# Ledger of designs, part 12: peptides against a protein of PDB entry 6EJA

Target 1, 276 residues: chain A of PDB entry 6EJA
Amino acid sequence: VEYMPANPVRIAFVLVVHGRASRQLQRMFKAIYHKDHFYYIHVDKRSNYLHRQVLQVSRQYSNVRVTPWRMATIWGGASLLSTYLQSMRDLLEMTDWPWDFFINLSAADYPIRTNDQLVAFLSRYRDMNFLKSHGRDNARFIRKQGLDRLFLECDAHMWRLGDRRIPEGIAVDGGSDWFLLNRRFVEYVTFSTDDLVTKMKQFYSYTLLPAESFFHTVLENSPHCDTMVDNNLRITNWNRKLGCKCQYKHIVDWCGCSPNDFKPQDFHRFQQTARP

## One batch from the design tools (peptide; aimed at target 1 R160)

Design b1_p11_6 (made by RFdiffusion4)
Pose (drawn by RFdiffusion4):
Structure b1_p11_6 (pose): chain A 276 residues (1-276), chain P 11 residues (1-11)
Amino acid sequence: as target 1 above (276 residues)
Amino acid sequence: ALAALSAAAMA
């Protein structure tokens, strides 16, 4: 990531944010901002204060826009995938924004490498997609995810409605819902009317935590399957002893886990050279 | 109605 690229990638950052931490969001935005990238910010419908603050930012910079539509993106909700898919369509239709990669971030994410290094890395691997799979037993993953269960999002709640079959003829996969996707793959997901994309959009409209498997499943079974890199370029601070308390039991008809917050004792983890 | 269906499915 040391070299200087002659044709650097321009990145569309999609920020899906909620809550009250506007100053922290502004600090992270400052760290990732470059005049040649683009920023498209979705603020949870329920977070009006944060939205007003985000509007000030978008009014200041030409390469920053806010989604005019806003969803209540509850934990594990089917609406998160709807949010990503709509943002991808919006971004592809913005012809004045010639972006090469799609990167999703939350208000709790931070960069651990400089923009120069990120651009250099992605410029070398511009035809790749970066998704992290669970890599363990797939039947256990399907069960623990509830992918063989039918869910419906209504009234800001994920209702478990019954069982369903895993469709035949395709491999189902999943893992992290944080990823980097190139423009070619985003176009395929958005505009393709082939059997795979159409049916997966329907299947995942009624799926818990859809973003943790929709893009994996579509990519692995699509003509772009040979572009997958099993690395999302993220460090996620999972600590199961603390983060799996079924704390979302009142929002979804399921038990879930979330990553822990980093502390000072974790600083050495951001210096690992094992994987990008 | 959704609560009833959900309660049945969680059974």

Design b1_p11_6_s1 (made by RFdiffusion4, then SolubleMPNN; from b1_p11_6, 5 letters changed)
Fold by OpenDDE base, seed 4:
Structure b1_p11_6_s1 (fold): chain B 276 residues (1-276), chain A 11 residues (1-11)
Amino acid sequence: as target 1 above (276 residues)
Amino acid sequence: ALEERTAAALA
């Protein structure tokens, strides 16, 4: 039985794009676009050609906007979290965009469900937040993520400065940097002045790949902890042979893996994905 | 299970 929501949720999709990903972005945009949702796109400060292309798209659709501010981000950079946080604030200040959920996307992943299915599902669980955890040993996760290491983003590089301690009393968690957050939690993250949010914003400003852990950690230690769902409702194009070659060592004092952008030949994977 | 994180490790 399909759930037909009486008050269907509206989604704010946030895209952070850079480089020469115009074709991939176009494919994703066409796949996820719907008139009832909202699309807020940040283009890297250095990607001027892409910015012009995205601006052209935004002029064609009233529910597509481009960030008036632009950051120069790097792989694994702490500035990515800043980008999300500022985007969240912007979206909360857009009174003409009554969105219910915040969803970030890249060319490396797609929502697992069709629009109708996604809307129906989120409308039923509109009070929940969807963050996928690593599902492994937490201590191992901390080590692999380098959460116990201090990083500084400077001069287009993530410098490892030394060791650091996890804040006392905080249960760290993380996994996917792709999430679905309800408006209420986004409001909390954006405007709360409690010790948790304040400390975590500071902590993660010196963190490698902060988006993979910040929202998980804040949520699970917050008054909203009961809204946690261990699923991000998406599929990512992972190929460790291609994505795990320490390709970002020149940018980050750490080795890591990255998902691969979906290509037309990868489309069959979307059709084979099972519902969560 | 459907998605993994961007793994990082000490070199």
Scores: peptide ipSAE 0.022, ipTM 0.642, DockQ to the pose 0.071
OpenDDE base, seeds 1, 2, 3, 5: peptide ipSAE 0.021, 0.028, 0.021, 0.021; ipTM 0.635, 0.684, 0.626, 0.634; seeds 1, 2 fail the geometry check

Design b1_p11_6_s2 (made by RFdiffusion4, then SolubleMPNN; from b1_p11_6, 4 letters changed)
Fold by OpenDDE base, seed 3:
Structure b1_p11_6_s2 (fold): chain B 276 residues (1-276), chain A 11 residues (1-11)
Amino acid sequence: as target 1 above (276 residues)
Amino acid sequence: ELEALTAAALA
């Protein structure tokens, strides 16, 4: 169902990029760019070439900005959540960017809808938050994610320090680290001083792959829990045979998977994975 | 595919 909303939502796209893949980023940017949206790009501190390229792009488009701060992130690092949280704060402080939704993207994940479809959909459900849950045994999820383990990000490594308990009274959830969050919830996460947000920020600062669980857990245990939609409207180029080799063991004291970056020939799959 | 889980096993 598509319609032209009277007050279309405007989206803040947050891109966290690294490496030297300027061409891939350019392709993705062209695919998602629209004059009515906003693009806030974080380039890894170590990716200076890419940073220079992204800065050039940002100078050409008034609705594209680059984070003045840069973090050195690693796969599974807790610092990725810090990156998102800081970008959220920045975006809320940008009074000249009236965005309604926060959407994170990478070269490995694309929206499954056209811009018009996405805007129409989100405009209709502007009070909702879209996070995809694992949809399986929660206890197993906790174990596989290592949520009951304490991790410390230090010297480009995620050190597993020991065991920990899930905070009492908290229903942990998670799944995809790609989400669509409305401004109100982002404001809550950013500025709330309640026990939930405070303790979860602390808890997830020692968490592996925190973005896959933090926002789910905070949302579902918050006063905004009724806004949860188990759908992130994404397509991810997964190839488990290639992406699940425990290839990050040298970086993190855990095994994990990673999706493959989309290629131009993969774009046709966006239409095939459309959800009603 | 909409697979979401990236963590797998203990190291």
Scores: peptide ipSAE 0.036, ipTM 0.710, DockQ to the pose 0.074
OpenDDE base, seeds 1, 2, 4, 5: peptide ipSAE 0.030, 0.033, 0.036, 0.062; ipTM 0.677, 0.697, 0.706, 0.735; seed 5 fails the geometry check

Design b1_p11_6_s3 (made by RFdiffusion4, then SolubleMPNN; from b1_p11_6, 5 letters changed)
Fold by OpenDDE base, seed 2:
Structure b1_p11_6_s3 (fold): chain B 276 residues (1-276), chain A 11 residues (1-11)
Amino acid sequence: as target 1 above (276 residues)
Amino acid sequence: SLEELTAAALA
């Protein structure tokens, strides 16, 4: 018998989508949709066809909304963090959506648990934040992520301008850019005016792949640091052979890998995969 | 491993 919480958490799913992934998006949406949760979808400014399709979906479901603003984002762009931060603000201002957790998703990422399992788990640990760290040499992580380099997103390119120093007194961390954040921490990130949040927002506005490190770093250096769980409770379709070709040099003055989009044949793994 | 990290420095 599966545990049913008395006060189940409600989740705000944020989807940042672009390109021609309409079919994949539809499949994922159907797989994750539940009437008790909320879905906030950002469509890249350049993806007008996809935007029209997503709008159609939002009109069919009262708990699905599309961002009225749209950003043009690139792989590794700092603007992705801006997208998340603005989405968080929007969601906090939606008084009719009483969500408890923020979860970001893409076609290359899926929660490893069923809805009931996920809700039960998060309801039990509603005061925690789930961020998966790299778990290795932090210095190497900094170097590989280019955190000690200054990047500028301009003209659909991430320009490497030079070297920079990590802010004093900050313990930088990171890993997966897929996370589960409780509302309290999202409120802190959104509205806090303390030195940490202010400095990190500035720092990461010039950072490559900021979502892989911003929330980790802010959380671990914040008064909420004790709420961190080193797990994002999801599966990502990693295939180095397919996803690691340094294929982004034309967009970013850096190399990188990308996870592969899930296909229908991959969905069976969602129900069978467990993460300790 | 660091397989799940997306970024890698240019050689």
Scores: peptide ipSAE 0.095, ipTM 0.755, DockQ to the pose 0.045
OpenDDE base, seeds 1, 3, 4, 5: peptide ipSAE 0.071, 0.022, 0.020, 0.034; ipTM 0.747, 0.632, 0.628, 0.693; seed 4 fails the geometry check

Design b1_p11_6_s4 (made by RFdiffusion4, then SolubleMPNN; from b1_p11_6, 7 letters changed)
Fold by OpenDDE base, seed 2:
Structure b1_p11_6_s4 (fold): chain B 276 residues (1-276), chain A 11 residues (1-11)
Amino acid sequence: as target 1 above (276 residues)
Amino acid sequence: DLEKRTAEALA
């Protein structure tokens, strides 16, 4: 019998969705929905049909809300980080939603544990933050991520403007753009005016795939650095053979990979257990 | 490695 915590954590799930994946979203939502958690959904500004569908869902559940603002995001765009940051602020301002953890989700990933397992685990480690690092040479990571390059998101394109330097004194890290962050750290990221947060927000506003590195970097250089756990407690449907074809050159002045959306036949993998 | 979306610099 699985241990049930006396004071279970409550999770704010932030779903960033776009395109025509309404059925997939519905399946994922049903799989992750629980009455004790909160769901904040951002629909791409260009995905009006999906937005209408999501609004219908939000009207059926009191713990489901849709962002009143909508951004037009692109693959690898800096605006994705803006989306997360704004959603974090919104969630912190929702006094009627006492969430303990922030978890982002898309159609390309899924929590590896059942709700009970996840809640039990996070309740035990409620003071920790879960970010998966690349686990390899950091210099190589920087180069491959293009962190030493300056990008500008404009007109639905990530323009590479030139080279840049990594801020002095900052230990850059990154990996997965899927994370589990405790409320305290989210508060820090959202409201801190210290030099680290200020500089990193500026730096990553010109960064390709910022969510893969921003929170890692901020956390590891912050007073909260001791809360880092190198695990995001989820699986992503990676298929490099299919997803790594430099298919985004029309959007980004860089070559990248994309995970595959989960299909119904992939659901059997969702309950895989991986311990940190 | 499987968590990274970037591949390489565009030539």
Scores: peptide ipSAE 0.028, ipTM 0.692, DockQ to the pose 0.115
OpenDDE base, seeds 1, 3, 4, 5: peptide ipSAE 0.027, 0.018, 0.027, 0.041; ipTM 0.673, 0.663, 0.669, 0.726; seeds 4, 5 fail the geometry check

Design b1_p11_7 (made by RFdiffusion4)
Pose (drawn by RFdiffusion4):
Structure b1_p11_7 (pose): chain A 276 residues (1-276), chain P 11 residues (1-11)
Amino acid sequence: as target 1 above (276 residues)
Amino acid sequence: SFSRWGPLPSL
């Protein structure tokens, strides 16, 4: 990541944010901002204060826009995938924004390498997609995710309605819902009317935590399957002993886990050279 | 209206 690219990638950051931490969001935005990238910010419908603050930012910079539509993106909700898919369509239709990669971030994410290094790395691997699979037993993953269960999002709640079959003929996979996707794959997901994309959009409209498997499943079974890199370029601070308290039991008909917040004792983890 | 189908899973 030390070299200087002659044709650097321009990145579309899609920020899906909620809550009250506007100053922290502004600090993270400062760290990732570059005049040659693009920023498309979705603020949860329920977070009006944060939305007003985000509007000030978008009014200041030409390469920053806010989604005019806003969803109540509850934990594990089917609406998160809807949010990503609509944002991808919007971004592809913005012809004045010639972006090469799609990167999703939350208000709780931070960069651990400089923009120069990120651009250099992605410029070398511009035809790759970066998704992290669970890598373990797939039947256990399907069960623990509830992928063989039918869910419906209404009234800001994920209702468990019954069982369903895993469709035959495709491999189902999943893992992290944080990823980096290139423009060519995003176009395929958005505009393709082939049997895989159409049916997976239907299947995942009624799926819990859809973003943790929709893009994996579509990519692995699509003509772009040979572009997958099993690394999302993220460090996620998972600590199961603390983060799996079924804390979302009142929002979804399921039990879930979330990553812990980093502390000072974790600083050495951001310096690991094992994987990018 | 809707009700939950089945018990909550263990983790």

Design b1_p11_7_s1 (made by RFdiffusion4, then SolubleMPNN; from b1_p11_7, 3 letters changed)
Fold by OpenDDE base, seed 1:
Structure b1_p11_7_s1 (fold): chain B 276 residues (1-276), chain A 11 residues (1-11)
Amino acid sequence: as target 1 above (276 residues)
Amino acid sequence: SLSRVGPLPEL
C-alpha cells in the first residue's frame, strides 16, 4: 500500500518557456498536471504565439496562471534568475495558492518519480531543500562556471566584462539549475534583508547561468544550511556529444552545454501519470 | 560543472 500522507504537500510548478516549444510544453503539462498543485508559467517576451497558447490553457484551469510580466531571456542570462526570484515573490503573494514547495521544470529535466511518490516523499521531508551539487573540485567548478568573471546581460548577449573575486567568507556551491525548495526557504530568499541575501543577489545579477549556483550558495551559507539535500530528484537528458559544442558562443562570451529536450520515446524513463 | 565547457578564446 503506497503511503498516503495525512497532510500532502502542494507544489508550485514554475515553468519558464520560450520559442516554439508548444508541443513540448503541452506534453509536459499533461504529464505533470494535477488538480492539487499550482502552475505558474513565464513565457519569454519575444514568444508571443506561445504566450497566446499558454493564456488559453490558463483560462481552462483555475490552478494555472501566467506571469503578467515577461522578460526577454537568453541562455545563460542573469535574467533567468530574476525570472525565478520574481516568480517566487508573486507566488508568495498569492494567498489563495497554499503551496509548500517550489519546483522549476523544463522539457529537458523531469521528476523521476510519479506524482504520488513525489508528494509522499516531499510530505515526509517538507522541511528540506533539494539541490544537486556538482560533486567535484570547487575551485574547478568556479573556473568552469565563470563565477570569477563579471558578466553583463545586454542586447540579448552576456558580455564578459572582466575578472572578479568571490566574496570573502562565502562558500560557493552549485550544480543543477533544477531544484525543489520549500516555502520557508523561498520566503527567506525573497524577503530577507541580511547581508548574505543582499550580497548574493547583487553578485549573481552579473553571473553567467546564475540559477546553477545562486540557491546552493545562499542556502549553504544561510541559517537554513542544515536543510540541504544533495539531490534534485530529476532525470536530465544530457548528451555531451550533442549539447557541448559551444553552440551558444553567439549569445554568451562563454562556452557551455545544454541538455536535450525529452521526446515522447524518452517518457518511459520517468513514470509521471497524466491526470485530468 | 554540468553545463560548462569553458571560456571563449581571447581575441
Scores: peptide ipSAE 0.023, ipTM 0.604, DockQ to the pose 0.130
OpenDDE base, seeds 2, 3, 4, 5: peptide ipSAE 0.019, 0.019, 0.019, 0.021; ipTM 0.609, 0.613, 0.599, 0.606; seeds 3, 5 fail the geometry check

Design b1_p11_7_s2 (made by RFdiffusion4, then SolubleMPNN; from b1_p11_7, 4 letters changed)
Fold by OpenDDE base, seed 4:
Formats: C-alpha cells, structure tokens, sequence
Structure b1_p11_7_s2 (fold): chain B 276 residues (1-276), chain A 11 residues (1-11)
C-alpha cells in the first residue's frame, strides 16, 4: 500500500543542461514531467541550439521556465554552484510557484522512483534534506576533492592557485552533487546572513566541484543539521572505467570522475541498488 | 565523486 499524502509536496526541478543532450533531456523531461511540479531549466550559455529547444518547451508548459540568465559552466567549475544558488533565489522569488522541494537534475541522472512514490516519500519527510555523503574517510575526501586547494574559475578553466585551509570549526562533508532540499533549507542558504552561509559561499566560490560539498557542509554545520538524510534518492549512470579518466584535465587543474549518459539499455538499472 | 543512490530509504 503506497502512502497517499493529504498535502502532496510540489517539486521544483532544476535542470542544468548543456551541449547536445537534446534527446536525453527530452527523455528525462518526459520521465519527470508532472503538472503539479515546476521545472526551471538552465541551459549553458554556449548551448544555443539546446536553449532554443528548451525555450520552445517552456512556452508549451506553464510550469516550465528557462533561466533568463545563462552561465558558461565548466566541469568542476565554481559557477555550477552559482547556477544552483541563483536558481534557488529565482525560485524563491517566484511567488506563483509554491514548491516544497528543490531537486537538481542533469541529463545523466534520474529519480529512482515513480512520481507518486517520490511525492509520497517526500511528503512524508517534507522536513528533511537528502544529500548523499561520500561514505569514506573525510580526510581522503578532502584531498580527492581538492577542498584544501584554492581554485579560480577564469577563462573557462579552473585554475589551481595554491593550498588553503578548511575554515576552523567547520565540519566538511560531501559526496553527490545531486540533492533534494526542502524549501526551508533553500531559503536559509539563499537568504541567511549568518557567518556559516557567508563564509561557505565565499569558500566554495573558489572550490572545485563545489556542489558536491557545499550543501552538505552548510547543512551539517547549520541549525538545520538534524534534517540531513544520507541519501539523494536518485540513480546516476556511473561507469568508473569510462568516467574516471581525467577527461577534464584540460578544463580544470584536477582530475575527477563524471557520470555517463544514460542509454536506453541503462534504464533497467533504475530498479537496482545504487552505488556511490 | 558523484553518488549512485539505491532505493528510497526507510527512515
């Protein structure tokens, strides 16, 4: 028996898309679209064709909007976090979109469950935030993520400038850059002027892959820390053999892994257990 | 590293 919420949560899906992922985007959009949710799509500044396509979609659906601003995001770039943060602000300012949860998506991941299951689940746990931690040694995580390094995004490159220290008193955490955040926490992140949010925004503006750690770290060190659930409720097409080849070394002064695009044959894995 | 998450957790 599936839980039927009396007041179902409404989700703001933030889609960050780029390149020639039109087909994947279309598939994902069809898979996740529901009239009761909201879709806010950021198209990379360089992806004009995709932008035109997305604009066409947004004109057809009242609950689909495209960011009027567009960033040129690079893999691992700090600008990705900026994209999310600005999107969050925009969504909070959209008074006609009463969303309860923020969910970010790319063409490389899907919610694991059906809409009904997802909504039921989130409605049950509407006060929680879902971020998946790395589940490893934190020191190793810091090193691998380069969190102890200072990066500058400039000229479509993440330049490693030197070493830095983790702010004192901050418990750094992270893992997946895919998260499900409740509106309250998004409001906190967006509008709080406390020392934590202020410092972390600054810190992560010079961070590689900031979205993999920013929200985790802010949440865990915030008054909202008790709302964390170590799960992001999604599946990403991971193939380490394909995705962990330092393929972005030309873009960033670091190496990392990236997910692979979903193929039709990969969809059967949505019902399977996930791995980090 | 990014995460691949399994079934919905039981809380």
Amino acid sequence: as target 1 above (276 residues)
Amino acid sequence: SLERVGPLPEL
Scores: peptide ipSAE 0.020, ipTM 0.606, DockQ to the pose 0.022
OpenDDE base, seeds 1, 2, 3, 5: peptide ipSAE 0.020, 0.016, 0.018, 0.017; ipTM 0.604, 0.588, 0.579, 0.550; seeds 1, 5 fail the geometry check

Design b1_p11_7_s3 (made by RFdiffusion4, then SolubleMPNN; from b1_p11_7, 4 letters changed)
Fold by OpenDDE base, seed 5:
Structure b1_p11_7_s3 (fold): chain B 276 residues (1-276), chain A 11 residues (1-11)
Amino acid sequence: as target 1 above (276 residues)
Amino acid sequence: SLTRVGPLPEL
């Protein structure tokens, strides 16, 4: 029996896009578009052609908006978290968009469920937050993520300045930078003035790949910790042979792995993947 | 995801 929610959740999809992948973005957009959801698109400051294309789309759909501000983001940069946080604030201030969930997307990740399935699922679990953890040794995670290192984003580079300590009393977690967050938690992250949120925002402003850990860490140490679900309901196009070549040394003083962009042929995988 | 691949200089 397919669950039909009486009060279906509405989703704010936040798309962070760059480059010239207009066709890929168009395909993804068409796949996820629904009249009852909201789409907030940030286009990299340097991607003017893509920005023009996205603006054209936003003019055609009332539930599609483009960020009036644009950041020049780099891989691993702390500014990516700033982009999400500012987008969250914007979305909360949009009183005409009554969204219930925040979902970020890029060309490297895709929801594994149909819209109906996703809405049904989230409507049932509307009080939960979905963040996928790394599933390995935490100390190893900290070391590999460079969380015990201080980074500064400057001049399109992530400079490693030195060592730092994890704040006392904080349980650090992380994994996927693709998440599904309910409005209540987004409100907390955006407007809370408690010590946790304040300190974590400061801490992660000097963090490499902050989106992979910030929301996990804040959630798990917050009064909302009981809402954590270790799943993000996504497929990530990982090819470690291609993505783990330390290809970002020119951008960051660290080595990392990145997922690959989805190709049209990769979309067939969505129908074959069963996840809770 | 990040990893340390080989020695990296300290700044």
Scores: peptide ipSAE 0.021, ipTM 0.601, DockQ to the pose 0.103
OpenDDE base, seeds 1, 2, 3, 4: peptide ipSAE 0.021, 0.021, 0.018, 0.019; ipTM 0.592, 0.607, 0.580, 0.599

Design b1_p11_7_s4 (made by RFdiffusion4, then SolubleMPNN; from b1_p11_7, 4 letters changed)
Fold by OpenDDE base, seed 2:
Structure b1_p11_7_s4 (fold): chain B 276 residues (1-276), chain A 11 residues (1-11)
Amino acid sequence: as target 1 above (276 residues)
Amino acid sequence: SYTRVGPLPEL
C-alpha cells in the first residue's frame, strides 16, 4: 500500500492535442483522470472535430477545461512553446484551481507510475522541478537540435533563415519536452521580467523544438537552478524505425525523430519500467 | 530529444 501524504499535491495536466484520434485521447484521459487534479486541454485550431469531442468531455467534468484560444501548431514549431506559456498564464489566473504541479502530456509520452505513486512522489518533492536532460555531449545536442540556427514559423512551416549565436553567459540544456514543473517555477517563467526570461522567450520564439530546451535552459540559469531533477518520470514510445526517417522535411527545414503514439498493446510496457 | 538525423542541406 502506497503511503498517502497528509497534504497531497494537485496536478494541472496540460494536454496539447491535434488530429482526429478522439478515441485514443479518451482512453488516455480516462487513464490519467482523477477528481483531485485539473485538466487543461488545447486543441489545434485545425482540429475542429476533436475540439467538439473535447468540449463535450469538458462539460461533463468540473475539473476539465478547454482553452478558449486555439493555435495552429506544427511539429517542431515555436508556437508549441507559446501554447505552453499561454496555458501556464491561464492556469495561474484560475484562482479556483489550486494546482501545485504543471505536467504536460501527449499520446507519445506517458507517466510510468500510478496516480497514487505520482502524487506521493511529488508531494515529497514538491519544491523540485523534473526535466530530463539529453545526457550526452552538449555541443552535439546544440548542433543536432539546431539551436545555433534561426527558424521562423510561418504558413505552417519552420523556415530556416540562417545561423545565430547562443546568447553569451547562458548555459544551454535540454532533452525531453515532457516535464513536471512546480507552481513556483511556472510563476517565475510567466511573470518574471528579468533579463534571463525576457531574452530566452525572445530566443526561443525562433527556435526549432523549443519545449525540449526552453524550460531546461531557463531553470538552470535562474535563481531556481537548485530545484532541477534530471528525471521526468515518463515512458516514451520510441520506435526509431518509424520515427527517424526525416519525415517532417515538408514541415521543418530540419530532420528529426519523433516518438510514436501509444497503442493499447504498448501499455504493458509501463509496468515493466523500473521505478525512478 | 527529437533530433537524431540532423539538418537538411544548407539553403
Scores: peptide ipSAE 0.027, ipTM 0.635, DockQ to the pose 0.132
OpenDDE base, seeds 1, 3, 4, 5: peptide ipSAE 0.021, 0.024, 0.024, 0.017; ipTM 0.597, 0.643, 0.620, 0.588; seed 3 fails the geometry check

Design b1_p11_8 (made by RFdiffusion4)
Pose (drawn by RFdiffusion4):
Structure b1_p11_8 (pose): chain A 276 residues (1-276), chain P 11 residues (1-11)
Amino acid sequence: as target 1 above (276 residues)
Amino acid sequence: ALTAWARAHRK
């Protein structure tokens, strides 16, 4: 990531944000901002204060826009995938924004490498897609995810409605819902009317935590399957002993886990050279 | 109507 690229990638950052931490969001935005990238910010419908603060930012910079539509993106909700898919369509239709990669971030994410290094890395691998799979037993993953269960999002709640079959003829996969996707794959997901994309959009409209498997499943079974890199370029601070308390039991008909917050003792983790 | 229906069919 030391070299200087002659044709650097321009990145579309999609920020899906909620809550009250506007100053922290502004600090992270400062760290990732470059005049040649683009920023498209979705603020949860329920976070009006944060939305007003985000509008000030978008009014200041030409390469920053806010989604005019806003969803109540509850934990594990089917609406998160809807949010990503609509944002991808919006971004592809913005012809004045010639972006090469799609990167999703939350208000709790931070960069651990400089923009120069990120651009250099992605410029070398601009035809790849970066998704992290669970890599373990797939039947256990399907069960623990509830992918063989039918869910419905209404009234800001994920309702478990019954069982369903895993469709035949495709491999189902999943893992992290944080990823980097290139423009060519995003176009395929958005505009393709082939049997895979159409049916997976339907299947995942009624799925819990859809973003943790929709893009994996579509990519692995699509003509772009040979572009997958099993690395999302993220460090996620999972600590199961603390983060799996079924704390979302009142929002979804399921038990879930979330990553822990980093502390000072974790600083050495951001310096690992093992994987990008 | 949809919420009532979903509550009635809940697991």

Design b1_p11_8_s1 (made by RFdiffusion4, then SolubleMPNN; from b1_p11_8, 5 letters changed)
Fold by OpenDDE base, seed 2:
Structure b1_p11_8_s1 (fold): chain B 276 residues (1-276), chain A 11 residues (1-11)
Amino acid sequence: as target 1 above (276 residues)
Amino acid sequence: ALAAEAEARRV
């Protein structure tokens, strides 16, 4: 029996999807859908077929919307962060969607809790932000992530332009690009004009894999730093044998690993009480 | 999560 909070949190799920895997997306959507939450879906600008399919879904559910703008993103591209940031702004401007948490979701990284468990947990810790750190030597992390390198996303490639310095006074952190952020922090990231947010947005616009580090770094250096929880409540389908082949070298001037998608049978890990 | 592993050759 799960605790039923008196004021349960509502979640804005943000999905950034691409390709032509409409069936896979549909299965995932069915697995994660709940009437009390909100779903904001960005479809890659190049994925017109998928966009049409997603639009059809959005027309069927009042709590599902598709971004009216679309980015062309690449693996490791800085534009992914832009996508998240813009989606956050959009979601904050949707006054008819009273969400409490921002959660990005893909088929490669699922919440480890059922909907009821997740809602109960987040309702208890609604003032916290959940970001998973790398848990290793930070200097090594910086080197491996190429955070001390300047990248430019252009022509569907992440060009390494040269070296750069980490901004002074900033403690860089990162790890998982899957996170759970409360509305208050999202508001801060979206609307703050302080030096931290301004500089970090600029810094990470030239960063490889920016979503793996931006929110960590901003949070930990912000007035909201005490809300940091080193756990994203996720289970990621990591298989280094399959995901670490430097397969993105043609896209980025860097080698990296990627997780693998969960199989449909794994969707039970995020059970819903109400499905479409 | 994605993980960068090694510096690649500059194009």
Scores: peptide ipSAE 0.031, ipTM 0.697, DockQ to the pose 0.138
OpenDDE base, seeds 1, 3, 4, 5: peptide ipSAE 0.028, 0.030, 0.029, 0.022; ipTM 0.676, 0.712, 0.702, 0.642; seed 5 fails the geometry check

